Peptides against a protein of PDB entry 8YVU. Designs and how they scored, part 196

Target 1, 39 residues: chain A of PDB entry 8YVU
Amino acid sequence: PQLCYILDAILFLYGIVLTLLYCRLKIQVRKAAITSYEK
Target 2, 160 residues: chain B of PDB entry 8YVU
Amino acid sequence: TWLTVLKKEQEFLGVTQILTAMICLCFGTVVCSVLDISHIEGDIFSSFKAGYPFWGAIFFSISGMLSIISERRNATYLVRGSLGANTASSIAGGTGITILIINLKKSLAYIHIHSCQKFFETKCFMASFSTEIVVMMLFLTILGLGSAVSLTICGAGEEL

## One batch from the design tools (peptide; made by RFdiffusion4, then SolubleMPNN)

Design b2_p28_4_s3 (from b2_p28_4, 16 letters changed)
Fold by OpenDDE base, seed 2:
Structure b2_p28_4_s3 (fold): chain B 39 residues (1-39), chain C 160 residues (1-160), chain D 39 residues (1-39), chain A 28 residues (1-28)
Amino acid sequence: as target 1 above (39 residues)
Amino acid sequence: as target 2 above (160 residues)
Amino acid sequence: as target 1 above (39 residues)
Amino acid sequence: SLKDQLYLLLLELLSLFFILLNELLKQL
C-alpha cells in the first residue's frame, strides 16, 4: 500500500512534467508554423 | 495540418476533462451512497459536504463539452463560449483544490491526534478512507484544472 | 488501498497518452526544422 | 426519485464519454 502511494506521486509528477513539456513544444510548433506562413 | 492537430488535441483535452468530471461524480455518488456524511462528526468529509464533487464535475463536464463542440463547429461564438466555460472551470478547479487541501489537512490532523494504531477503529478507518478519497479527488481536480487551463490558452490563442 | 491501484492505472494511462502525444509533436517539430533548413 | 434521475444522467454521460473515446480512437 505504501508503494502504491509512492507510485501515485511519481506518476503524478511525470504527468505534470509531460504536460508542461507538451505545452512548451506546442507553443514552439505554433511559432514555427506562424513564421513559416509569413515566409 | 497543424490546425487539425491542434484541434485533435483540444478534443483530447475536452475528453480528458469530461472523464475527470465523470470520475469525480462517481466518487461523489459512491461516497454519498455508502457514507452518511451528515452523521459523520468532524470535517473529514468537508469537501463532500460542500458538494464539490458534484458542482465541480458539472463545471468540468460543461467545459469539456463546450470545448469539443467549439472545436467541431469552428464558430467564433462557440470559441468564446468555450473560453468562458474553461475559465469558469479553471476557477472552480482552483477552488476545489483549496477545499480538498483543507480537507486533507483536517483528515491528516485527525489521524495524528487519535494515534490511529488500531486501524480497525471505525473513526480511524473513516479518516484514512477520507484521506485516500480526498487525495484521489485532488489529483483528479488538478488534472481537470490542467485540461481546463490548456483549453483556455488554446481558445485565447484562437481569438488573437 | 484499492483506490490507490485504480489511481495508479489512470495516471499510468494518462502518462502513456501524453508521452505518445509528446513524441508525435516532437517528430513534427523535427520535420518542420529539417524542412526549414533545406529551404 | 431525483437520485434515480441523477444516476440515469450519469449513465448517459458515461455512454457519451465512451462514444467520444471511440471516436478519438478511430482518429488515432
Scores: peptide ipSAE 0.457, ipTM 0.812, DockQ to the pose 0.068
Fold by OpenDDE base, seed 4:
Structure b2_p28_4_s3 (fold): chain B 39 residues (1-39), chain C 160 residues (1-160), chain D 39 residues (1-39), chain A 28 residues (1-28)
Amino acid sequence: as target 1 above (39 residues)
Amino acid sequence: as target 2 above (160 residues)
Amino acid sequence: as target 1 above (39 residues)
Amino acid sequence: SLKDQLYLLLLELLSLFFILLNELLKQL
């Protein structure tokens, strides 16, 4: 059971990091799309 | 610059791969040190008996290190070396996943056969512990494989 | 303990999905960058 | 010892990870 909780913590942290990275990429894609639209 | 972002991503992936490898190696070492796998009845720890945590961790570690070094030095020979190492690590990861899945199936089958309602029974506890460790190793191996594949794609893109 | 394993499965699935989405977004950003460079 | 070297390597990797995470956060 303790190992399961440790795994949950690691997976949770990984999920948060991936979410932040995804959000960053999404913002970059949106910025690129806006820049391409203004040209 | 886009190149700087890509380099940072490669380094991050390499670090993730090495970290995954190190965790796998640590788990392998801990299990081998705490549990006498040779005296455990059945193939509950078949992945450990096969030595996957060790050789898999070595492959992933080497691949990650080469990727980081290649990124830092930006030398063509290192890029090729990293690509080769990542490819080898991807193959190793795939093999490891297969071994771990087989082990997981055996562990789950053991739990099912013994109707392990009593967690405190020694055999059931060992099977449950094995299952937990194998699941953790499986997740780590998948993460390592993902990083290795990502690095391989990045390296291949630089060679084109 | 059962809840822990369920959480692990959910977090794992989430991690896989996010990784795939991240890869897709990364490819899109690369394509956008190439298109902007050719113009 | 091999164990100590491994531990040091792990610490270095963790440090690199935190540095990368910090750089990522700065870019956000």
Scores: peptide ipSAE 0.452, ipTM 0.808, DockQ to the pose 0.077; fails the geometry check
Fold by OpenDDE base, seed 3:
Structure b2_p28_4_s3 (fold): chain B 39 residues (1-39), chain C 160 residues (1-160), chain D 39 residues (1-39), chain A 28 residues (1-28)
Amino acid sequence: as target 1 above (39 residues)
Amino acid sequence: as target 2 above (160 residues)
Amino acid sequence: as target 1 above (39 residues)
Amino acid sequence: SLKDQLYLLLLELLSLFFILLNELLKQL
């Protein structure tokens, strides 16, 4: 049972990090789309 | 800018592979230290008996290291080497998942057969513990496989 | 303990989905970069 | 026993791995 909670914490942290990376990538895609539209 | 983003992502994936490898090795070491697998009846620890935490961790570690080195040096030969290593790691990950699923099925079957209501019984405790560790290793293996496949696709795209 | 395992499964699924979405987004950005370089 | 020797070898390998990882981290 304690191991399960540790795994939950690791997976939760991983999920947060991936979400942040995804948000950053999405912002970059949007910026690239805007720059391509201005050209 | 895009290549820089890809580079950062490749490095991140490589680090993830190395981290996954380290965690797998740590789990393998802890299990081997705490439990005498040779005295455990049944195939509850079949993945450990197969040595998966060790060889899988080695493959993921090599793949991650090669990915980082390839990204840093930006040499064509290193890109090919990284692609090969990531492909090998992907195969290893797939094999590992298969082994872990088989182990998980055996562990669950054991728990079901013995109607393990009392966690304090040594056999039930060992089966439950094995199940927990196998699940953790399965998650780590899937993460490692995902990173290796991602790096393989990235490397293939660069050769093309 | 059962709730912990359920949470692990949900977090794991979330991690896989995010990884796939991230890969797709990355491929889209690559295609956009290639098309911008050919122009 | 063979098992004890294997365990010692594993510990040595882990130690080497940690040393290598630390060296890689220093190069980053």
Scores: peptide ipSAE 0.447, ipTM 0.806, DockQ to the pose 0.046; fails the geometry check
Fold by OpenDDE base, seed 5:
Structure b2_p28_4_s3 (fold): chain B 39 residues (1-39), chain C 160 residues (1-160), chain D 39 residues (1-39), chain A 28 residues (1-28)
Amino acid sequence: as target 1 above (39 residues)
Amino acid sequence: as target 2 above (160 residues)
Amino acid sequence: as target 1 above (39 residues)
Amino acid sequence: SLKDQLYLLLLELLSLFFILLNELLKQL
């Protein structure tokens, strides 16, 4: 049971980091799309 | 720059691979230190008997390290070396998954044969513990394989 | 203990899906950058 | 002993992992 909780914590942290990276990338894509539309 | 973002992703994948390898090594060392696998009846620890936690972890560690070094130095020879190491790690990961699935089947069969409902008997406890460890190692191996494949695709894309 | 394993499976699946989506988004950004450079 | 060498190798790998993690955190 303790090992399951450790794995859960690692997976949770990984998920948060990936979500933040995904959000940053999505914002960059949106900015690039806006810049291409203004040209 | 977009290249900087890509570079950060490769480093992240490499770190994830190294972490996975380290966890696998830790599990391997703990199991070998606590249990005399050679005296355990049956194939409950077949993956450990095959030395998978050790050689698999080594391959993943080397692959992750090479990926990070390749990204930092941006040298063509290192990129090729990283691609080769990641490919080898991907093959090793696939083999590891197969071994772990076989081990899991054997462990489950053992639990079923001995009707391990009480979990307090030493043999049943060991079988349950083995099953838990094998499942964790399976997840880690899948994560390692995913990272190695991702790094291989990234490396191949840089050579094209 | 069963709930912990279910949570691990969900988090693992989430991590895989996010990784795939991130890769797809990254490829799209690369294609957009290449298209903007050819203009 | 083989065990001691393995332990030392594990410690070195752990140290390298922490160094890499710190570099990654600095880049974030």
Scores: peptide ipSAE 0.456, ipTM 0.805, DockQ to the pose 0.067

Design b2_p28_4_s4 (from b2_p28_4, 19 letters changed)
Fold by OpenDDE base, seed 1:
Structure b2_p28_4_s4 (fold): chain B 39 residues (1-39), chain C 160 residues (1-160), chain D 39 residues (1-39), chain A 28 residues (1-28)
Amino acid sequence: as target 1 above (39 residues)
Amino acid sequence: as target 2 above (160 residues)
Amino acid sequence: as target 1 above (39 residues)
Amino acid sequence: DLQELLLALLLNLLALFFELLTRMLQEL
């Protein structure tokens, strides 16, 4: 039971980090698309 | 700039693979130190008896190390070597997942047969503990496989 | 205890999906950067 | 001795992982 909670914490942290990276990458794609449309 | 970002992501994936391998080794060593697997009746620790945490962790560690070295030296021959190692680690990870799924099925069957109403019974506790560790090892193996596949795709993209 | 294992499965699936999406998005950013450099 | 060495190696790898993560965060 305690191991399950530790795994939840690790997976949750990993999910947060991936979400932040995904959001940053998505913003970069949007900026690149806007700059390509203005050219 | 883009090549630098890609290079950093490869290094990060390599480090993640090594970390996953080390965690797998830690789980293996903890189980071997706390539990005498040889005296436990049943196949609840079949993955540990097969030595998967050890050899799987070695494969992932080698793959991760080669990926980091390849990225740092930026040599074509090292990229090919890393690609080969990552492919081998991906195959090892797939095999490990299969072994862990089989172990999980055996552990669940054991719990069902013994009708574990009292969690504090030694046999039921060991079966539950085994199931928890196998699930953790399965997750770590999938993470390792994901990193190895990602590094393989990145390496293949650099050769094209 | 059963809820913990269900949460682990959901978080794990979420992590895999995010990793795949991140990889796809990264490839798109790379393609966009190459096309912007050729212009 | 082997367990201590393994633990030390794990801690070093964890430190490297955090360092890489920090570098990635600084470049963003």
Scores: peptide ipSAE 0.454, ipTM 0.808, DockQ to the pose 0.088; fails the geometry check
Fold by OpenDDE base, seed 4:
Structure b2_p28_4_s4 (fold): chain B 39 residues (1-39), chain C 160 residues (1-160), chain D 39 residues (1-39), chain A 28 residues (1-28)
Amino acid sequence: as target 1 above (39 residues)
Amino acid sequence: as target 2 above (160 residues)
Amino acid sequence: as target 1 above (39 residues)
Amino acid sequence: DLQELLLALLLNLLALFFELLTRMLQEL
């Protein structure tokens, strides 16, 4: 049971980090799309 | 700039592979040291009996190291070596996942058959522990495989 | 304990999905960068 | 000695991983 909670914590942290990276990447894609639309 | 980003990503993936391999080795070592797998009834630790933590970790470590070295030296022969190692690591990862899934099924079946409501029963505890370790190893193996595949794609892109 | 395993499964699935989405976004960013360079 | 070496290697790899992650985050 303790290992399960540790795994949950690691997976949760990983999920948060990936979500942040995904959001940043999505913002970059949007910025690139806007810049491409203005040219 | 783009090449620099790719190089950093390759290094990151290589480090991730090595880290995954090291964690797998640690789990393998802990299980072998703490548990006498030979005396455990059933195939709850079949993945450990097959030596997966050891050979899998070796393959991932070699793949990761070669990827890092290839990135640092930027030599064509090292890129090919890294690609080969990553391919081998990917195959090893796939095999490992299969073994771990089989082990997980056996562990879950054991828990179900014994109606393990009492966690403190030795057999139920071992089966639960095995399940937890196998799940962790499965996750690590999937991460390793993902990194190996990513590195393989990057390496293949550099050769083209 | 059962909740922990369920959470692990959900977090694991989420991690896989995010990884796939991240890969797709990364490929899109690369394609956008290549298209911008050819112009 | 082997365990300590392995632990040290693991810690170094973890530190490297975090450093790389930090660099990746800074470049973003």
Scores: peptide ipSAE 0.448, ipTM 0.802, DockQ to the pose 0.086; fails the geometry check
Fold by OpenDDE base, seed 5:
Structure b2_p28_4_s4 (fold): chain B 39 residues (1-39), chain C 160 residues (1-160), chain D 39 residues (1-39), chain A 28 residues (1-28)
Amino acid sequence: as target 1 above (39 residues)
Amino acid sequence: as target 2 above (160 residues)
Amino acid sequence: as target 1 above (39 residues)
Amino acid sequence: DLQELLLALLLNLLALFFELLTRMLQEL
C-alpha cells in the first residue's frame, strides 16, 4: 500500500511536469505561427 | 489551424472540469449517504463537514459548462462570463485544496495517535477510508484547478 | 488500497497519453523550425 | 430518482468525454 501512494505521487509529479512542458511548447508553437503569419 | 486546436483543447478542458466536478459531487454524496459525519469522532471528515465536495463541484461544473458554451457560440459576452466563472472556480479550487490538505493532516495525525497498525478496528478503518477519499478529492481538485486556470488564461488571451 | 491501484492506473494512462502528445508536438515544432530556416 | 438522474448525467458526460478524446486522437 505504501508503494502505491509513492507511485501515485511520482506519476502525479510527472503529469504536472509534462503539462507545464506541453504548455511551454504550445506557447512556442503559437509564437512561431504568429511570426510566420507576419512574414 | 492552431485556433481550431486551441478550441478543441478548451472544449476538452471544459469537459474534464465538468467530469472532475461530477466525480467530486458523487464522492461527496456517497460519503454523506453512507456515513453520518456528524457522529464521527474527530476532524477526519472536515472537508466534508465544510461541504467542499458540493460547492466546489458546483463551481467547477458551472465553470466547465460556461467554458463549453462560450467556445461553441464565440460570443464576447459569453467569453467574459466564462472568464469570470473560471476565475471563481480557480479561487474555489485553491480554497478546496487548502481544506483538503488540512483534512489530510488531521487524518494522518489521527492514524498516528491511534497507532493503526491493524485496519480491523472500525476507527482505523474509517480514518484510512477518509484518507483515501481525501487524497482522491485532492487530486481531482488539483486537476479541476489546473483546467480552470488554463481556461482562464485562454479566455484572457482572447480578450486581449 | 484498491482505490490507490485504480488511481495509479489512471495516472499512468494519463502520463502515457501526455508523453505521446508532447512527442508529437515536439516533432511539429521541429518541422516548423526547419521550414522557417529553409525560407 | 435523483440518483438515477445523476448517474445518467455522469454517463452522458463520460460518453461526451470519450467522444472528444476520440476526435482529438483522430486529428492527431
Scores: peptide ipSAE 0.444, ipTM 0.796, DockQ to the pose 0.084; fails the geometry check
Fold by OpenDDE base, seed 3:
Order: sequence, then structure tokens, then C-alpha cells
Structure b2_p28_4_s4 (fold): chain B 39 residues (1-39), chain C 160 residues (1-160), chain D 39 residues (1-39), chain A 28 residues (1-28)
Amino acid sequence: as target 1 above (39 residues)
Amino acid sequence: as target 2 above (160 residues)
Amino acid sequence: as target 1 above (39 residues)
Amino acid sequence: DLQELLLALLLNLLALFFELLTRMLQEL
């Protein structure tokens, strides 16, 4: 049971980091699309 | 700017592979230290008897390190080497998943046959513990495979 | 203990899906950068 | 002796991982 909770914590942290990276990448794509539309 | 972002992503994937390998080694060493697998009757720890935590971790570590080195030096020969290592790691990961699934089936069958309602019996506890460890190793192997495949795709894209 | 195992499975699935989405988004960004360079 | 060496190696690798993670976080 303790190992399960440790794994949950690691997977949760990994999920948060991936979500942040995904959001950052999505914002970059949106900015690139806006700049391409203004040109 | 885009190349630097891609490099950071490859480095992150390489680090995740190394981390996965380290966790696999840690689990392997803990199991070997706590349990005498040689005295356990049956195929409950077949993946450990096959040495998967050890060789799998080595393959993932090498793949991750080569990916990081290839990214840092940006040399064509290192990219090819990383691609080869990632492909080998992907094959190793697939084989590991197969072994772990077989082990999981055997462990579940053992639990079912012995009708382990009383978890306090040493044999039932060992089978349950084995199942938990095998599931964790399976998840780690899938994560490692995912990172290796991602690095392979990135490397192939740079060669093109 | 059962809830922990279920949570592990959900977090694992989430991690896989996020990884796939991230790869897809990365490919889109690369395509957008190439098209911007050719203009 | 081998177990202690292996543990030391694992701890060093873990420290390197945390250092890399810290650098990545600082670049964000």
C-alpha cells in the first residue's frame, strides 16, 4: 500500500509537468498562428 | 528557438528513460534483497528470474544517455547511434512487457487456485506482493517504451 | 488499497494520452515553422 | 560492499536527475 501511494505521487507529478509543458506549447502555437494571420 | 525547444524535449525524454531505468533497478535490488527468489516455488517471480529489471534498465539507461549526448553534440553519427539505441530499447521494452504480462497471469492464477482469502498466509502475501511489483514494473516499462519511441521519432525527423 | 490501484491506472492512462497529444502538437508546431520559413 | 557501492551509484544518479530537473525548471 505504501508503494502504491509513492507511485501515485510520481505519476501525479509527471502528469502536472506534462500538462504545464502542453499548455506552454499550446500557447506558443496560438501565438504563432496569430502572428501568421497578421502578416 | 524552435531547435532549442526540441532539444530540451529530447533531453527531458532521455532523463525520463534514465529515471525509469533507475526505478527498475531499485525495485530489482529491493526484491532480491528482501526475497530469496531461489526458494520461492513457482513462476510468480519469472520476470525477476529472467533478469528483466537488470537488462531492461541497462538498455533504457544506454538509450537515454545516448539521446542526451546526441542532442548536446548535434552530430549526425550520434543521432544515428541514438536512433539505433532507442530502437533496441523499444524492442527490449516490448519483450519486457510480454514477460511481465505472462508473470502477471501466473501470479493471478496462483492467487485464484489457492483461494487467498486470508492474506496473512505467507504464500498469499508473496503472490500479492509479486503482483504489485510486476504491475509497477509493467507501468515503468510502458513509460520507458513511450519515451524511447518518442526519441526515435524525433531522431528520425532530424535525419530527414 | 483498491482505490490506490485504480488511481494509478487513471494517472497512467492520462500520462499516455498527454504524451500523444504533446507529440501531435509538436508536429503541428514544426509544420507551422516550416511554412513560415517558406513564406 | 557491492550493495553499498550500488546504493551510492543510485544516490549519485538521483542527485544528477534532480540537478537536471532544477535546470529545466530555471529555464522555464
Scores: peptide ipSAE 0.443, ipTM 0.807, DockQ to the pose 0.085

Design b2_p28_5_s1 (from b2_p28_5, 23 letters changed)
Fold by OpenDDE base, seed 1:
Structure b2_p28_5_s1 (fold): chain B 39 residues (1-39), chain C 160 residues (1-160), chain D 39 residues (1-39), chain A 28 residues (1-28)
Amino acid sequence: as target 1 above (39 residues)
Amino acid sequence: as target 2 above (160 residues)
Amino acid sequence: as target 1 above (39 residues)
Amino acid sequence: LKKLLEELKLLLLNLISLLFQLTLQLLS
């Protein structure tokens, strides 16, 4: 049971990091699309 | 700027792969230090007896390190080498997942046969602990495979 | 203990989905960057 | 066999430490 909680913590941290990276990437795609549309 | 962002992402994936490998090695060493696998009856630790945590972690570590080095040096030959290493690591990860699934099935069958009503019994506790470790190793292997595949796709995209 | 394993499965699935989405977004960003550079 | 296992454990620990150091060097 304790090992399960440790795994949950690791997966949770990984999920948060991926979410932050995904958000940053999505913002970059939006900025690129806006810049391409203005040209 | 875009190339810099892509490089940072590849480096991050490489670091993630290395960390996954290190965690797998740590689990392997902890299991070997705490448990005497040779005295445990059954195939509960078959994946550990096969040395999967060790060779799997080595492959993932090498793949991750090569990916990071390839991204830092920006050399075409290093990109190809990293792509090859990531492909090999992906194959190794797939094989490891298969082995771990087989081990998990055996562990679950063992738990079912012994009808572990009393989890405080030493044999039932060891079987449960082994199953939990195998599941964790399976998750880590899948994460490593995911990172290796991602790096392979990124490397292939740079060559096109 | 059963809830912990369920949480692990959900977090694992979430991690895989996010990784796939991240890869797709990265490809889109690369395509957008190439298109912006050619203009 | 026990002595061999202990030596193998020590070798594994040294290898892990080396890999960790290499990872830190790559991150720096």
Scores: peptide ipSAE 0.516, ipTM 0.828, DockQ to the pose 0.050; fails the geometry check
Fold by OpenDDE base, seed 2:
Structure b2_p28_5_s1 (fold): chain B 39 residues (1-39), chain C 160 residues (1-160), chain D 39 residues (1-39), chain A 28 residues (1-28)
Amino acid sequence: as target 1 above (39 residues)
Amino acid sequence: as target 2 above (160 residues)
Amino acid sequence: as target 1 above (39 residues)
Amino acid sequence: LKKLLEELKLLLLNLISLLFQLTLQLLS
């Protein structure tokens, strides 16, 4: 049972990091699209 | 800017792979330290007996390290080497997943045969613990495989 | 204990989905960068 | 066999430590 909670914590942390990276990437894609549209 | 972002992403994936490998090694060492696998009857710890935590972790670690080095040096030969290492790591991960699934099936079958209602019994506790460890290793292996595949796709995209 | 395993499964699925989405976004960003360079 | 197992454990621990140090060096 304790190992399950540790795994949950690791997976949760991984999910948060991936979400942050995904958000950053999405923002970059949007900025690139806006810059392409102004051109 | 895009190249720098891609580099950061690859580096992150490599670090994640190395971390996954380290965790797998830690679990392997803990299991080997706490349990005398050689004296355990049955195939409950078949994945451990096969040394999967060790070789799997090594493959993932090497793949992650090569990916990071390849990304930092931006050399064509390093990119190819990283791609090869990531491919090998992906194959190793797939094999590991297969072994772990087989181990899980055996562990579950053992639990069902012995009707482990009382988790405090030594055999049932060991089977349950083995199942938990195998599940954790399976998750870590899948994470490592995902990172390796991602790095492989990134490397392949740079060569094209 | 069952809740912990369910949480693990959900987090695992979430991680896989995020990884796939991240890969798709990365491919789109690369295609956009190539198109911008040809221009 | 027990002594061999202990030596193997120590070797494994040293290897893990080395890998951790290499990882830190790569991150720096």
Scores: peptide ipSAE 0.513, ipTM 0.827, DockQ to the pose 0.050
Fold by OpenDDE base, seed 4:
Order: sequence, then structure tokens, then C-alpha cells
Structure b2_p28_5_s1 (fold): chain B 39 residues (1-39), chain C 160 residues (1-160), chain D 39 residues (1-39), chain A 28 residues (1-28)
Amino acid sequence: as target 1 above (39 residues)
Amino acid sequence: as target 2 above (160 residues)
Amino acid sequence: as target 1 above (39 residues)
Amino acid sequence: LKKLLEELKLLLLNLISLLFQLTLQLLS
């Protein structure tokens, strides 16, 4: 059971990090799309 | 294509928020069905007594639905409404996290005070169960908050 | 303990989905960057 | 009180079902 909770914590952190990275990547895609549209 | 991807992402976030809300509601209903919270002494189930799983889930569900509808219909008014709902959901999520942390601290304190070495004792079992449920709710709340914040940022970016 | 395992499963699925989405988004960013470089 | 609680539970279940159906409709 303790291992399960540790795994939950790790997976949770991973999810948060992935969400942040995804947001950053999405912003980059948006910036690239805007730049492409202005050209 | 990028707009379509962004729309899909917003829709996905909205769906995730709705799903999180539904899971929270399911957990709330299960806990309410299994445990008579009104007869439980102490602050172990303070989050449940406050009805957080219910109102929080409702806020997240509404926010998610509004986000999806706003994205699909592309109406400016709906976008603003979605932003407002997401902001409200974010605030609710933050409040919920705070309540859950407080509840977790109280539960842990209770376990320490009563030296819950025997898991099969009713009080210790309830405290442990409460702790588990609180942790799950905390996780769900954080997920919901993340989705709501993401949707808020996306919506704010579209308005700028 | 059973709830912990269920949570782990949900988190794992969420992580997989996010990873797939991140990969797709990364590919899109790369394509956009290549297109921008060719212009 | 027990009857009220049961009615509330049923109402909640119906609400959850409705929300789930609405979600499915939104996804379609």
C-alpha cells in the first residue's frame, strides 16, 4: 500500500509536468501559427 | 490546422474537467452511501460535511461544459462565460485543496494522537479511509484546477 | 489500498494520453518550424 | 431523515446520469 501511494505521487507529478510542458508547447505552436499567418 | 488542434485541446481539457467532476461526484455519492457522515464525530470528514465533492464537481462540470460549448459555437459571449466559469472553478479548486489539506492534517493528527496501530479499529479504519478518500479528492481537485487554469489561459489568450 | 490502485490506473491512463498528445503537438511544432525555416 | 437521504441519493444519481448524458451529447 505504501508503494501505491508513492506511485500515485510520482504519477501525479508526472501529470503536472506533462501538463505544463503541453501548455508551453501549445503556446509555441500558437506563436508559430501567428507568425506564419502574418507572413 | 493549428486552430483545430487548439480547439481539440480545449475540448479535451473541458472533457477532462467534466470527467474529473463526474469522478468527484461518484466518490462523493459512494462515500455518502457507505458512510453516514452526519453520525461521524470529529473533523475527519470535514470536506464531505462541507459538501465540497458536490459543489466542486458541479462547478467543474459547468466550467467544462461551458468551455466545450464555447469552443464549438465560437461565440464571444460564451467564451467570456467560459472564462468566468473557469475562473470560478479555479477558485473553488483552490479552496477545495486548502480544505482537503486541512482535513488531511486533522486526520493525520487524529491518527497520531490515538496511535492507530490496529487498522481494524473502527476509528482508525475510518480515519485511514478518510485519508485515502481525501488524497484521491485532492488529486482530482488538482487535476480539475489544472484543466480549469489551462482553459482560462487559453480563453484569455484568445481574447487578447 | 484498493482505491490507491484504481487511482494509479487512472493516473497512468491520463499520463499515456498526455504523452500521446504531447508527442503529436511536438511533431506539429517541428513541422511548423521547418515550414518557417523554408520561407 | 433516512427517507430524505434516500431521496437525495436518488436525485443525485439522476443528476449524475443526466450530466453524463449531456457530456456524451456534447462529445458527439
Scores: peptide ipSAE 0.513, ipTM 0.824, DockQ to the pose 0.051
Fold by OpenDDE base, seed 5:
Structure b2_p28_5_s1 (fold): chain B 39 residues (1-39), chain C 160 residues (1-160), chain D 39 residues (1-39), chain A 28 residues (1-28)
Amino acid sequence: as target 1 above (39 residues)
Amino acid sequence: as target 2 above (160 residues)
Amino acid sequence: as target 1 above (39 residues)
Amino acid sequence: LKKLLEELKLLLLNLISLLFQLTLQLLS
């Protein structure tokens, strides 16, 4: 049971990190699209 | 093409929010069906007494549905409505997290006071079960808040 | 304890889906960068 | 009070079912 809770915490942290990275990547894609549109 | 990808992401976030809300409602319903919270001594189920699983899930569900509908129809009035709903859901999520943290603290205090060494003791079992449910609800609430905030930022960016 | 394992399964699935989406987005960013470099 | 609580539970279950169906429709 304790190991299960630790795994939950790790998976939760991983999910948060991936979400943040995804958001950053999405912002970069948007900036690239805007730059390409201005050209 | 890029806009289509972004739309799919927003839809995914909305679906995630709705799913989170549904899971919260399911947990709330199960707890209310199995346990008579009103007769339980202590504040172990304070979040349930406050009705958080119900109103929180409703807010998240409405926010998610409005976000999906707004993205699909691409109407200005729907975008504003979705932004408002996401903002309200974010506030509700923050309040829910606070309530759940308080409930978790009370549950842990209860376990500590009663020196719950044996899982099979009725009171200790109930306290442990409550703690597990509260942790699950807290996790779901954090996920819901994250999705609502993300959708709010996306909606605000579209209005600018 | 059983609820913990169910949560682990859900979080694991969510992590896999996010990873796939992140990979797809990263590939798109790379393609956009290559296209911008050729212009 | 018990009867009212049971009715409320049934209403909640129906609402959950409806929300689930709506979610499936939105995903389709």
Scores: peptide ipSAE 0.513, ipTM 0.820, DockQ to the pose 0.051

